# Peptides against a protein of PDB entry 8HF1, part 255

Target 1, 320 residues: chain A of PDB entry 8HF1
Amino acid sequence: NVMLYATKPTEVMVSFPHQEQVLTVTRLISAEIEKFYVSLDLMNIGVQPIRRSKSLQCLRDPSKKSFVKQLFNDFLYQMKEYGIYAASIAIISLIVEFDIKRRQAETLSVKLMHRTALTLCEKIRHLLVQKLQDMTYDDDDDNVNTEEVIMNFSTPKVQRFLMSLKVSFADKDPKDICCLVFVERRYTCKCIYGLLLNYIQSTPELRNVLTPQFMVGRNNISPDFESVLERKWQKSAIQQFRDGNANLMICSSVLEEGIDVQACNHVFILDPVKTFNMYVQSKGRARTTEAKFVLFTADKEREKTIQQIYQYRKAHNDIA

## One batch from the design tools (peptide; made by RFdiffusion4, then SolubleMPNN)

Design b2_p26_6_s3 (from b2_p26_6, 8 letters changed)
Fold by OpenDDE base, seed 5:
Structure b2_p26_6_s3 (fold): chain B 320 residues (1-320), chain A 26 residues (1-26)
Amino acid sequence: as target 1 above (320 residues)
Amino acid sequence: LEIEEEVVPSPNPSLPDIVITHFKDV
């Protein structure tokens, strides 16, 4: 019975232009990854010993090639959905992951495969950083983290998100802010976290106002890939958000498992709402009297998104 | 459900104005 009197949050949808920024650099990077996939398919890495690890994913790709392709496909998705600046942060996570796997490689062939992937990631990083520097007259690496560079090399969706944060939280008391940001993919949490750290540091009105953290839901499919460090970090991030030491939390859609996150006054949905359950769960976190629930949609998908949200609102009212 | 549209000028003049859709309960 406690569900009844939750003050319905103010629901807002922000539109953004559907411009595929077809930059020459993004085409070059995509072509280099495609060439790498052809070379990867030709690599003989031998039969890997089937470790009886209980994780179903380790059983599906004994070659570990599909996992390498998955990481690059997730990178390509982030570059397309969030822009070149976000991609420059995302590639660092691939570099770290492939370097760990290169060191942990049981065979010379697997070690070489991860080394080749790592070399490609370093080339991609250089191409991205060079493109970010092309707009800065100053050769200093620190100049690529300005508000202007972040905005210019972000997709229209990310630009509208950052503007909405600035308008919502400029010069506010940090204690009055409890914000959630929902994203679809696990790796997007860390990418958007790094982008927000740099944006907040470059934006005086948000300095000392917003303290971001991120949380990745437990991937039940591969508990073995959750390093002990990642699990400790997730527990620490949740605790910092509960204690008010962090006031903005970036979450993947896997909030389904019972993470008691406090009632928030702002909820941003950066990616499309794909399910009614995601809509109800995310909206159900905006429980304060003045809570805002903010959606983002491409102009071309605006009417379709309005109809979807209308159906979800109706279905939610029929259950309440 | 009443839908109200708010048009906010884009801070970048090269980008179209921002359409904000407000969902009101009837």
Scores: peptide ipSAE 0.512, ipTM 0.919, DockQ to the pose 0.760
Fold by OpenDDE base, seed 2:
Structure b2_p26_6_s3 (fold): chain B 320 residues (1-320), chain A 26 residues (1-26)
Amino acid sequence: as target 1 above (320 residues)
Amino acid sequence: LEIEEEVVPSPNPSLPDIVITHFKDV
């Protein structure tokens, strides 16, 4: 019996300083969203006709106001956790979603609510883009998508992540790379994907080396809310990753049982590991020889994170 | 579990050095 000692991946934890990006623009945006919530609560949108869609979620918010608040809360989270540059990408996703909801509105009051949300998103987008432009010394080069701008307007966590990508993959053969990036939230996948596209394009050492894709796990999406287009896109994204046309995949959940993703040589966990299941399943994707499993932690949470990883490693050895 | 710490200089001089913690099975 050749016990194939499955070579356990090398586990690494990268620290980052806990810096709140105390920018006046982030405070202004947060205050504008709070004012909007007060206005939204005062909006009388009437009783929405409950389409008897079998989806239990339609029962929770007949007003669709909680969905609007959820999108802005997710945006505020992304701005805080990933920085202003990531927020400039995230706001575009809100604009697209609210424009779809505005067009699909069954009542004038709901249409007006989504229009007001769109107007706020355009204001936020302008404030973010203006702040990114303030760092471009050349008045003529509207290129807010430089390595310098991305790095300066990203949180320390994202900065360390981008540095780890550059160090790990600079000038490598794209065929030798199979990378997973795990994030907690669905909307973070799209945001980090857009950030990575621009970062890779602005970084010569990563240009033509990394080809990113993203995928959102089904468990985070009610099957009723997955558009046919989103399902088609997810199937295309995973196929591109299997075919080697993409070598970096961003995921918001551990890929459900039955998504055969090839053995990866790098797994990055961008957000905190909250559960033993997340630890085991994400680590279990790093299966190649010399595979790396990379975690990120704030310096203040370093000791606590070390103890948590120790407990997860112990528990994993007890079941293996 | 052995923990090894590696300190790597930040490529950005405005950022603190990078502490990398390696988790090794004993």
Scores: peptide ipSAE 0.501, ipTM 0.918, DockQ to the pose 0.805
Fold by OpenDDE base, seed 4:
Structure b2_p26_6_s3 (fold): chain B 320 residues (1-320), chain A 26 residues (1-26)
Amino acid sequence: as target 1 above (320 residues)
Amino acid sequence: LEIEEEVVPSPNPSLPDIVITHFKDV
């Protein structure tokens, strides 16, 4: 066992202002989702056949009302934590999911439920896109995917993250970059991936520098419910990152268990570090010489985060 | 744990300056 002298990464914490973007559009969207929940609770979808998967975890039947509410609650979280621009991407994932479920519906009532959810998602998408267009002064430039629009409609956390990427990677050689971005939620991986694709394409200094990919953790859902497509995609994404064909990987914390990802020179933690294990596992990916481990914290939580990192560093040194 | 604070001007003048905290091993 070669004790790989784990080169301790340089740990950096970037502060961001806690601005609740209290936009009228976000209030309207939240109110429309709440109205939909009232309507959803009144829907009679009948008794759905419990597909007993052999795995002990009672898989939430994807046709259940609870799953519909979970997707919208996850969307509301993305909108709050990452902003309107990220929400405009996140809503597309809901549209795709509800259209699949609508087509797979075994009953007319379940089909109607997913159709109603889909109609709400299209309304939300329109409201978000319309709000993104409010900053495009020129009637001719319908391009809501500019660096300026992305920045202005992102939360301060996402703004600081994008700025940190630009400062860290502008005009660098792609081969010298191995970057991980950790997010808390599985759905955030896709959302931030779509945001980064558009941001990189709109930022000349990054277009030929960063090639993003994402990975979603294995659902605690039995491998039988991971679509063969999702498993193939995950394997492909991991392989592209291992081969250097992708140099930035977005992953959820659930990937800490069992993805042998190469030693990275940059690790960004976009969401709060909630556990010591998450701290050690994510930091343990920053293994190169001069590796950076970058955290983001709200200004109001800065002191608390400093104390938490101190405790984690101490505990890590006591076990090393 | 020694911390060093760096204040970087915000590229967006509507946003406050960026406080970067560096964690140093003692």
Scores: peptide ipSAE 0.501, ipTM 0.916, DockQ to the pose 0.774
Fold by OpenDDE base, seed 3:
Structure b2_p26_6_s3 (fold): chain B 320 residues (1-320), chain A 26 residues (1-26)
Amino acid sequence: as target 1 above (320 residues)
Amino acid sequence: LEIEEEVVPSPNPSLPDIVITHFKDV
């Protein structure tokens, strides 16, 4: 019985400057969303045609407005936490979701609500794309997807993450890479995936080295609302990562629920570690002899984060 | 727990140096 001592990963914390990117465009977008919330609160969507009981209308209407506000709040969070380049990708997901909901609308009032939300998303997309293009005026290349544009329009956290990827994986053999990137929110997985596709394509040292995939968290809402397509896509993404056809996986907290993923040599935690379970489960994926576990912290929160990691390490050693 | 701090120069001169904290088990 060779007790394979589980090799503990090298644990590293990278600091990033707390810069409030107060761009005029981000302030304008936030103000347009707040104006839309005032308009949304005044919308009477409860006018279902007379035939079905009043009681079923009152229960369904708050959920539809709440869902619209949730999507825009998630967008505002992504714009703040990841920057305007990430926001330009995130807004496309909102456009797709509101167009689906507009087509599925059983009432004219609900159809109009989703149409108004969609029109706002299109306006936001134009404002973001215009701001990304404002830096490319001196180069005849209308391509907003350059390494420079991605870096300049990303938050300091995302900049340090991209730099850490470049330093870790530049000119390496793709077969020697097994990387996980943990994020808090399911919508962030798609946003960071789109950002990484464009960054890898624009960075010669990472081109043909990194092949990203993502996993969307299971909606803790009814398993019946997971489209058969989303479940098929998740299975395909996991299989590609197991087969080595993908070597970087972006995931939310869903890898907690027993997805058997191979031992990884790199684990990045892009968002703050909020729980001991998340710390142990994410760190427990870094199982190779030279595995690295990388955290990111704002300089202002560095001391607090060090104390939190110390408490988690102590608690983990007391259970092991 | 031993904490070692490494200061790495930022490749972007407009950004402050990168403080990397290493967590070592004693």
Scores: peptide ipSAE 0.504, ipTM 0.919, DockQ to the pose 0.784

Design b2_p26_6_s4 (from b2_p26_6 with L1M L11P E18I I21T H22Y H26V)
Fold by OpenDDE base, seed 3:
Structure b2_p26_6_s4 (fold): chain B 320 residues (1-320), chain A 26 residues (1-26)
Amino acid sequence: as target 1 above (320 residues)
Amino acid sequence: MSTEEEVVPSPNPNLPDIVITYFHDV
C-alpha cells in the first residue's frame, strides 16, 4: 500500500553545444595510441616457457592484447566525452593497472608489452599536464586544479553538469542533499570522482557542501583478491552514503543490482540513457518530494532524446 | 506528455544560452 504516494520526480533535460574543436594535443595522443596498436599487433607474446602445452598459449595470448586495447579505447572515450582534464585523471588509472600487470607478468614478452604500454601512458600524462599548465598565467602557479582550468578543459557536457551542481547546491545544508550521478562505464566513475574532488575544493560555495563518493561495478575478470577489495570498498562507500558522511554518489549500472540506497532528491544522468531499464531504475531513485531527475543532451540529438523519453514515459505508464 | 522549454542565459557569454526542457504529464 506504500506505492500510492510515490511523488513523481521533476524530469529535466539540459542541452549542451556540440564542440567541434579538436585540440592538437588530442590528435597527437590519438595518433600515438594508433601507432602503439600497430606495434602491439606485431608483438609475439605467444612465447611461453616450453613446459606448457601449445594449446593453452593460443587461448591466453589474444585476451592479454585485447585487454590492453580495451583500456586505451576506454581512455580515448573518456578524453572525447569528458575532456582533457578528465583524461589527465583517467591516465593515472591506466598507469596503476599496467604497472600491476607488468609485475604479475609470467613471461618476458608479456612483461615487455605492459612496460611499452606504461611508457606510452607516461608520455600521454606528460602531454596532458603540459597542456593544462599552458593556461596558467603565472609561470609559478603549478596548480592545474583551479575551477577555471577544470571548466576550460572539460567538454560542454561536463561544463553544463558542473554548472548544474553549482546552481543546485551552492551554500545549501549538506544534510539536505542526497545526490546520485549515473555514468555508463566503471572507469568513468573514478575519473568523474577525481574531477569532482578538485572542482569542489576549488569552488568555495561547494567546498563544505558536497562530499563525493563513487561506486565501481563488480569486475568479474579477477575472482581473486581484487574482487574482495572492491567489495569491501563498495560496502564502505555505500555505508558512508547511508550515514550521511557522503551526500553525492557517482555510480554505474551497479545500483541496478539491488543496492538499497536512500531516497535521493537529485539524480543526474551524465551519459545517454540507452535502455528502458536504466531509465526506470535511475528515475526510481529520485523519491523525495520535489526530487529532480536531470538528463544531458547534445543540441543535435535533442529531438531524438525527447522522442526516446516520450517512449520510455509511455512504456512506464503502461506497466504501472 | 507535454514539454515546456526554458532558455537560461549562459553565465559564460562565449557559450550559447542553455535550453532546459521540462517533461509534464498530460
Scores: peptide ipSAE 0.521, ipTM 0.924, DockQ to the pose 0.781
Fold by OpenDDE base, seed 4:
Structure b2_p26_6_s4 (fold): chain B 320 residues (1-320), chain A 26 residues (1-26)
Amino acid sequence: as target 1 above (320 residues)
Amino acid sequence: MSTEEEVVPSPNPNLPDIVITYFHDV
């Protein structure tokens, strides 16, 4: 039994200013979603057939309306927490999902509901892209995927995260990098993945250095809701990260069960650490010599976060 | 636990300086 001396990572907390991006576009988008919710509540989609999955948990097939509202609520969260650039990527995931649900609709009323949601997503996408283009002074450079545009239309948290990546990994050997990025929500993994692809591509110092992947946590709710495609994607992403073909993995906190991920030298926690278990599990992935465990905190919550980390460190030392 | 603070200038002049806090075991 080689007691792997768990080299304690260097714990770092990066502050960010609490700026509410009060953009007119975000208010317009929020208002359009609220109007859509009123319309959605008035839609008669009929009684949904209860799919009795053979597993004893009669997971009520989430009301098709509830699922639509959940996706838009998750989008609104991403727009608020990560900014309008991240929102422009997040909305594409909604478009894809609502188009699939529209095609799979068993009734005309359900088909119409998903079509209406899809039309709203296209309107939102247009509003977001138009706002990203407002900073491209050159009418000829329709490229909203520049480092400058990404930075300017990201929240201070995301800005500090991207800066931390650039400082940590600029011109390094890709083989020397094993990075995890933890996010709270499943849908944020895809959004931040898309943002990182564009950021890495726009940042010369990172183009040949970082190869991102993402893992969507298993929905503990029903393995039946995980498409065979999603399971294959997860397995492939994990394997690429294990094989070193990807050196940055974005994952949700739900990855507690069964991701035997290699020892990482960098772990970024993009969202607040809400539980002791999340702290221990995420920190426990930073196992190399000189490993860094990086947290992000709003300046207004800095002291509170320091006290929380103190409590977690104490509790961890009492168990060890 | 002790904390050490480092202030790093923001590369964006429109953003405040970055306060980095390091956590040390005592």
Scores: peptide ipSAE 0.516, ipTM 0.923, DockQ to the pose 0.784
Fold by OpenDDE base, seed 1:
Order: C-alpha cells, then sequence, then structure tokens
Structure b2_p26_6_s4 (fold): chain B 320 residues (1-320), chain A 26 residues (1-26)
C-alpha cells in the first residue's frame, strides 16, 4: 500500500553535446595500451599453481591476463566516457590494483606481468597529469584540481552533471540534501567520487554543502575479490549516508537486495539506463516530495532515450 | 507521455546552454 501514494519524482533529462575530445594524449595512451596487449599476449606466465583455497576460484593463466586487459579496458572506457581528468583519478585505482596483484603474485612471471602493467599505468598517469598541467599558466601552483581544469578536461556529460549539481545544491542546507548518483561500472564509482571531492573542494558554494561517499555493489562474480577493506568501506559509507554524515552517494546500478537506502530527493543517472529494472529501481529511490530524477543523454541519442523512457514508463504503469 | 523543453543558460559561458527535457504523464 505504501507504493500507491508515492509522489512520482519530477523526471528530467539533461542533454549534452556528443563531442569526442580527440586529444593527442588519449590516442597516445590508447596506442600504448594496445602495444602492451600485444606484449601481454606474448608473455609466457607458465602454469600457475592452483591455490587449493576452496573459495578462490583459481583464476587460470588466461584469466590473469584477461583481468589485466579488463582493467585497462575499463580505464579506456572511463577516459572516453568521463574525460582526461576522470582518467587521471581512474589510473590510480589501476596502480593500486596492480601493486596488490604484484605483491600477491605466486610466480616470478606473474609478478613481472603485473610490474609491467604497473609501469604502463605510471607512464599513463604522467601523461595525464602533464596534460592537466599544460592549462595551468601558473608554474608555481601544481594544483590541477581547480574547477576550471576539472571542467575543461571532463566530457560534456560530466560537465553537465557538475553544472546540475552546482545549480541544484549551491548554498543549500546539507541536511535537506539526499542525493544518489548511479553509474554503470564499479570502478566509475571511485573515479567520480574522486572527481567530486576535488570539484566540491574547488567550488566554494558546494564545499560545506555536499559530502560525497561511494558504494560499490557486491561483485556477484567473486565475493572473494571484495577485499575486507571494500566491504568495511561499503558498510561505513552506507552508515554515513544513513546518519546524514554524507548526503551524496555514488553507487553502481547493482544496489543489490538488502541495501536499504533512504528515500532521496535527488537521483542522478550519469550513465545510460540500459534496463527496465535499473530504471524502476533508481527512480524508486526518488521518493520525497519534489524529488528529482535526472538522466543525461547525448543530443544524438536524445530521441532514442525519450522513446526508451516512454516504454519504461508504460511498462511500469502496466505492472502497477 | 508529453515532453517539455527548457533551455537554461550555462553557468560556464564557454559551454552551450543546457537543454532540459521534462517528462509529463498525459
Amino acid sequence: as target 1 above (320 residues)
Amino acid sequence: MSTEEEVVPSPNPNLPDIVITYFHDV
């Protein structure tokens, strides 16, 4: 019966220009990753010892190389979808992961593979940071974390998202804000979180208004890859959001069963809505009076997105 | 379903205006 009186949120779509920032640096980075894949395919990592630990599905050798490629493919996706600034944050997550994997390596060959990946990540990081610094006229302030740098090196989607946050929350009472930001990919949560921390810190109107957190959905594929640290972080982040110590939560679309997130007044969908379930679950979090549900779409995909939303709204009304 | 469009000036003058589409139940 509680579903009957839920005021439907104001559903809003923000359009952004489809500008492929064809930067020389992004081409160079992509080419370096492709060269690395060729090298990685030629690497003989041998037969890895099967650790008999029952729960760790012993990632066979192809799966170890596949995992390295997956992380770089996820990085390339983030660089394309969110821009160079976001990529400079995303690469740090790869560095951390490859350093962990390098330390956990059971064989010299696997250790070397992860070391080579790590060396490439450091090169990529340097190229990204150098490109961010090229816009800072002041030689003295190495601070690439300005509002201007963030905006200039973000994709139009991210620019519109940040603008929407500024317009929505400038000089508001933090207690009146309960915001969710949905992203598709697990690693995007950390990337957008880092971007938002820097953006909020560089934006006086938001600095004392927004306190972001992030939550990564459980990895259904391997609960064992969820570090005890990640699970602790998730629990802490959820608790901070419940307690009002955080008022903006970045989450992947897998708000799995059992994460009771409070009724929010703002829900942003940063990535395309791919499924009816994602639409209903995310929109269903915008439950307060005057709640806003905000989507982002490229201008080229606007009509297709409108038609998709129409179909989802129809399907939702047919089930209710 | 009907749609209404609103054009909001960009807070950043170097960015194009923001086209906002509102979705209404008909």
Scores: peptide ipSAE 0.521, ipTM 0.925, DockQ to the pose 0.789
Fold by OpenDDE base, seed 2:
Structure b2_p26_6_s4 (fold): chain B 320 residues (1-320), chain A 26 residues (1-26)
Amino acid sequence: as target 1 above (320 residues)
Amino acid sequence: MSTEEEVVPSPNPNLPDIVITYFHDV
């Protein structure tokens, strides 16, 4: 019995500088969101009729205010963690969500709340786009989707990630690539997907090499929350990745038990590894010969991250 | 377990060099 020792992936940690520079635009946006929260708390939305519809949704936010705050808090997180360029994509997802909620609103007060949120999102979008345009020297080329603009308006973490993609995949055969990118949050999948589409399109060495897709992990919340459309889209995304029509998949959680994703040669963890389970399950997707498992760490957290990875590797070897 | 460090020049001169750490089983 030749125990085919499954070749352990090469574990790599890429360091990035701590971003100390907070742009004036990000401070303005944060201040506008805080002002909006004060206004939102003062809004009388009335008692929403708790329709005893068995949907667990009504239990979490009867006023729908906490959901609005959650979306803006997730946006603020994305702007901080991924930069202004990623934020310009993330804000569009908020606009879409609030427009849907505005149209579905049963009361005038709820419609007004979502309208006010939309007005703020459009203001934020304008501030972000204007700031992206300020670096385009050519007044005539409204193309904010250049490699230079994407890199300059991304956080050092995202810059190192994009550079790692370029170095790893420049001019390679698309068939030889099976890449997973893990992120912590559901909404991050979509904004990083949009960023990658634009980056790949602006980077000649990655054009026709990388075809990204994204998958949102099933919320540990009732399967009733995923729209039929979202479930159809997830199945399509997984199928495209299996068929080789996509070779890079962005995931917000470890793919639940039973999503048979092919053995990958690259696994990127864009956000900090917070749990041993996340470490083992994400690393366990890097199964090809010469597979790479790539982590990102701030320089200030480098030593702490090294120690954490040693503990995870030790614990993994004790179970194996 | 051992670590190996590689320092790669930043392609952007305004960014510090890239420190890459490799983890090896000893």
Scores: peptide ipSAE 0.517, ipTM 0.923, DockQ to the pose 0.821

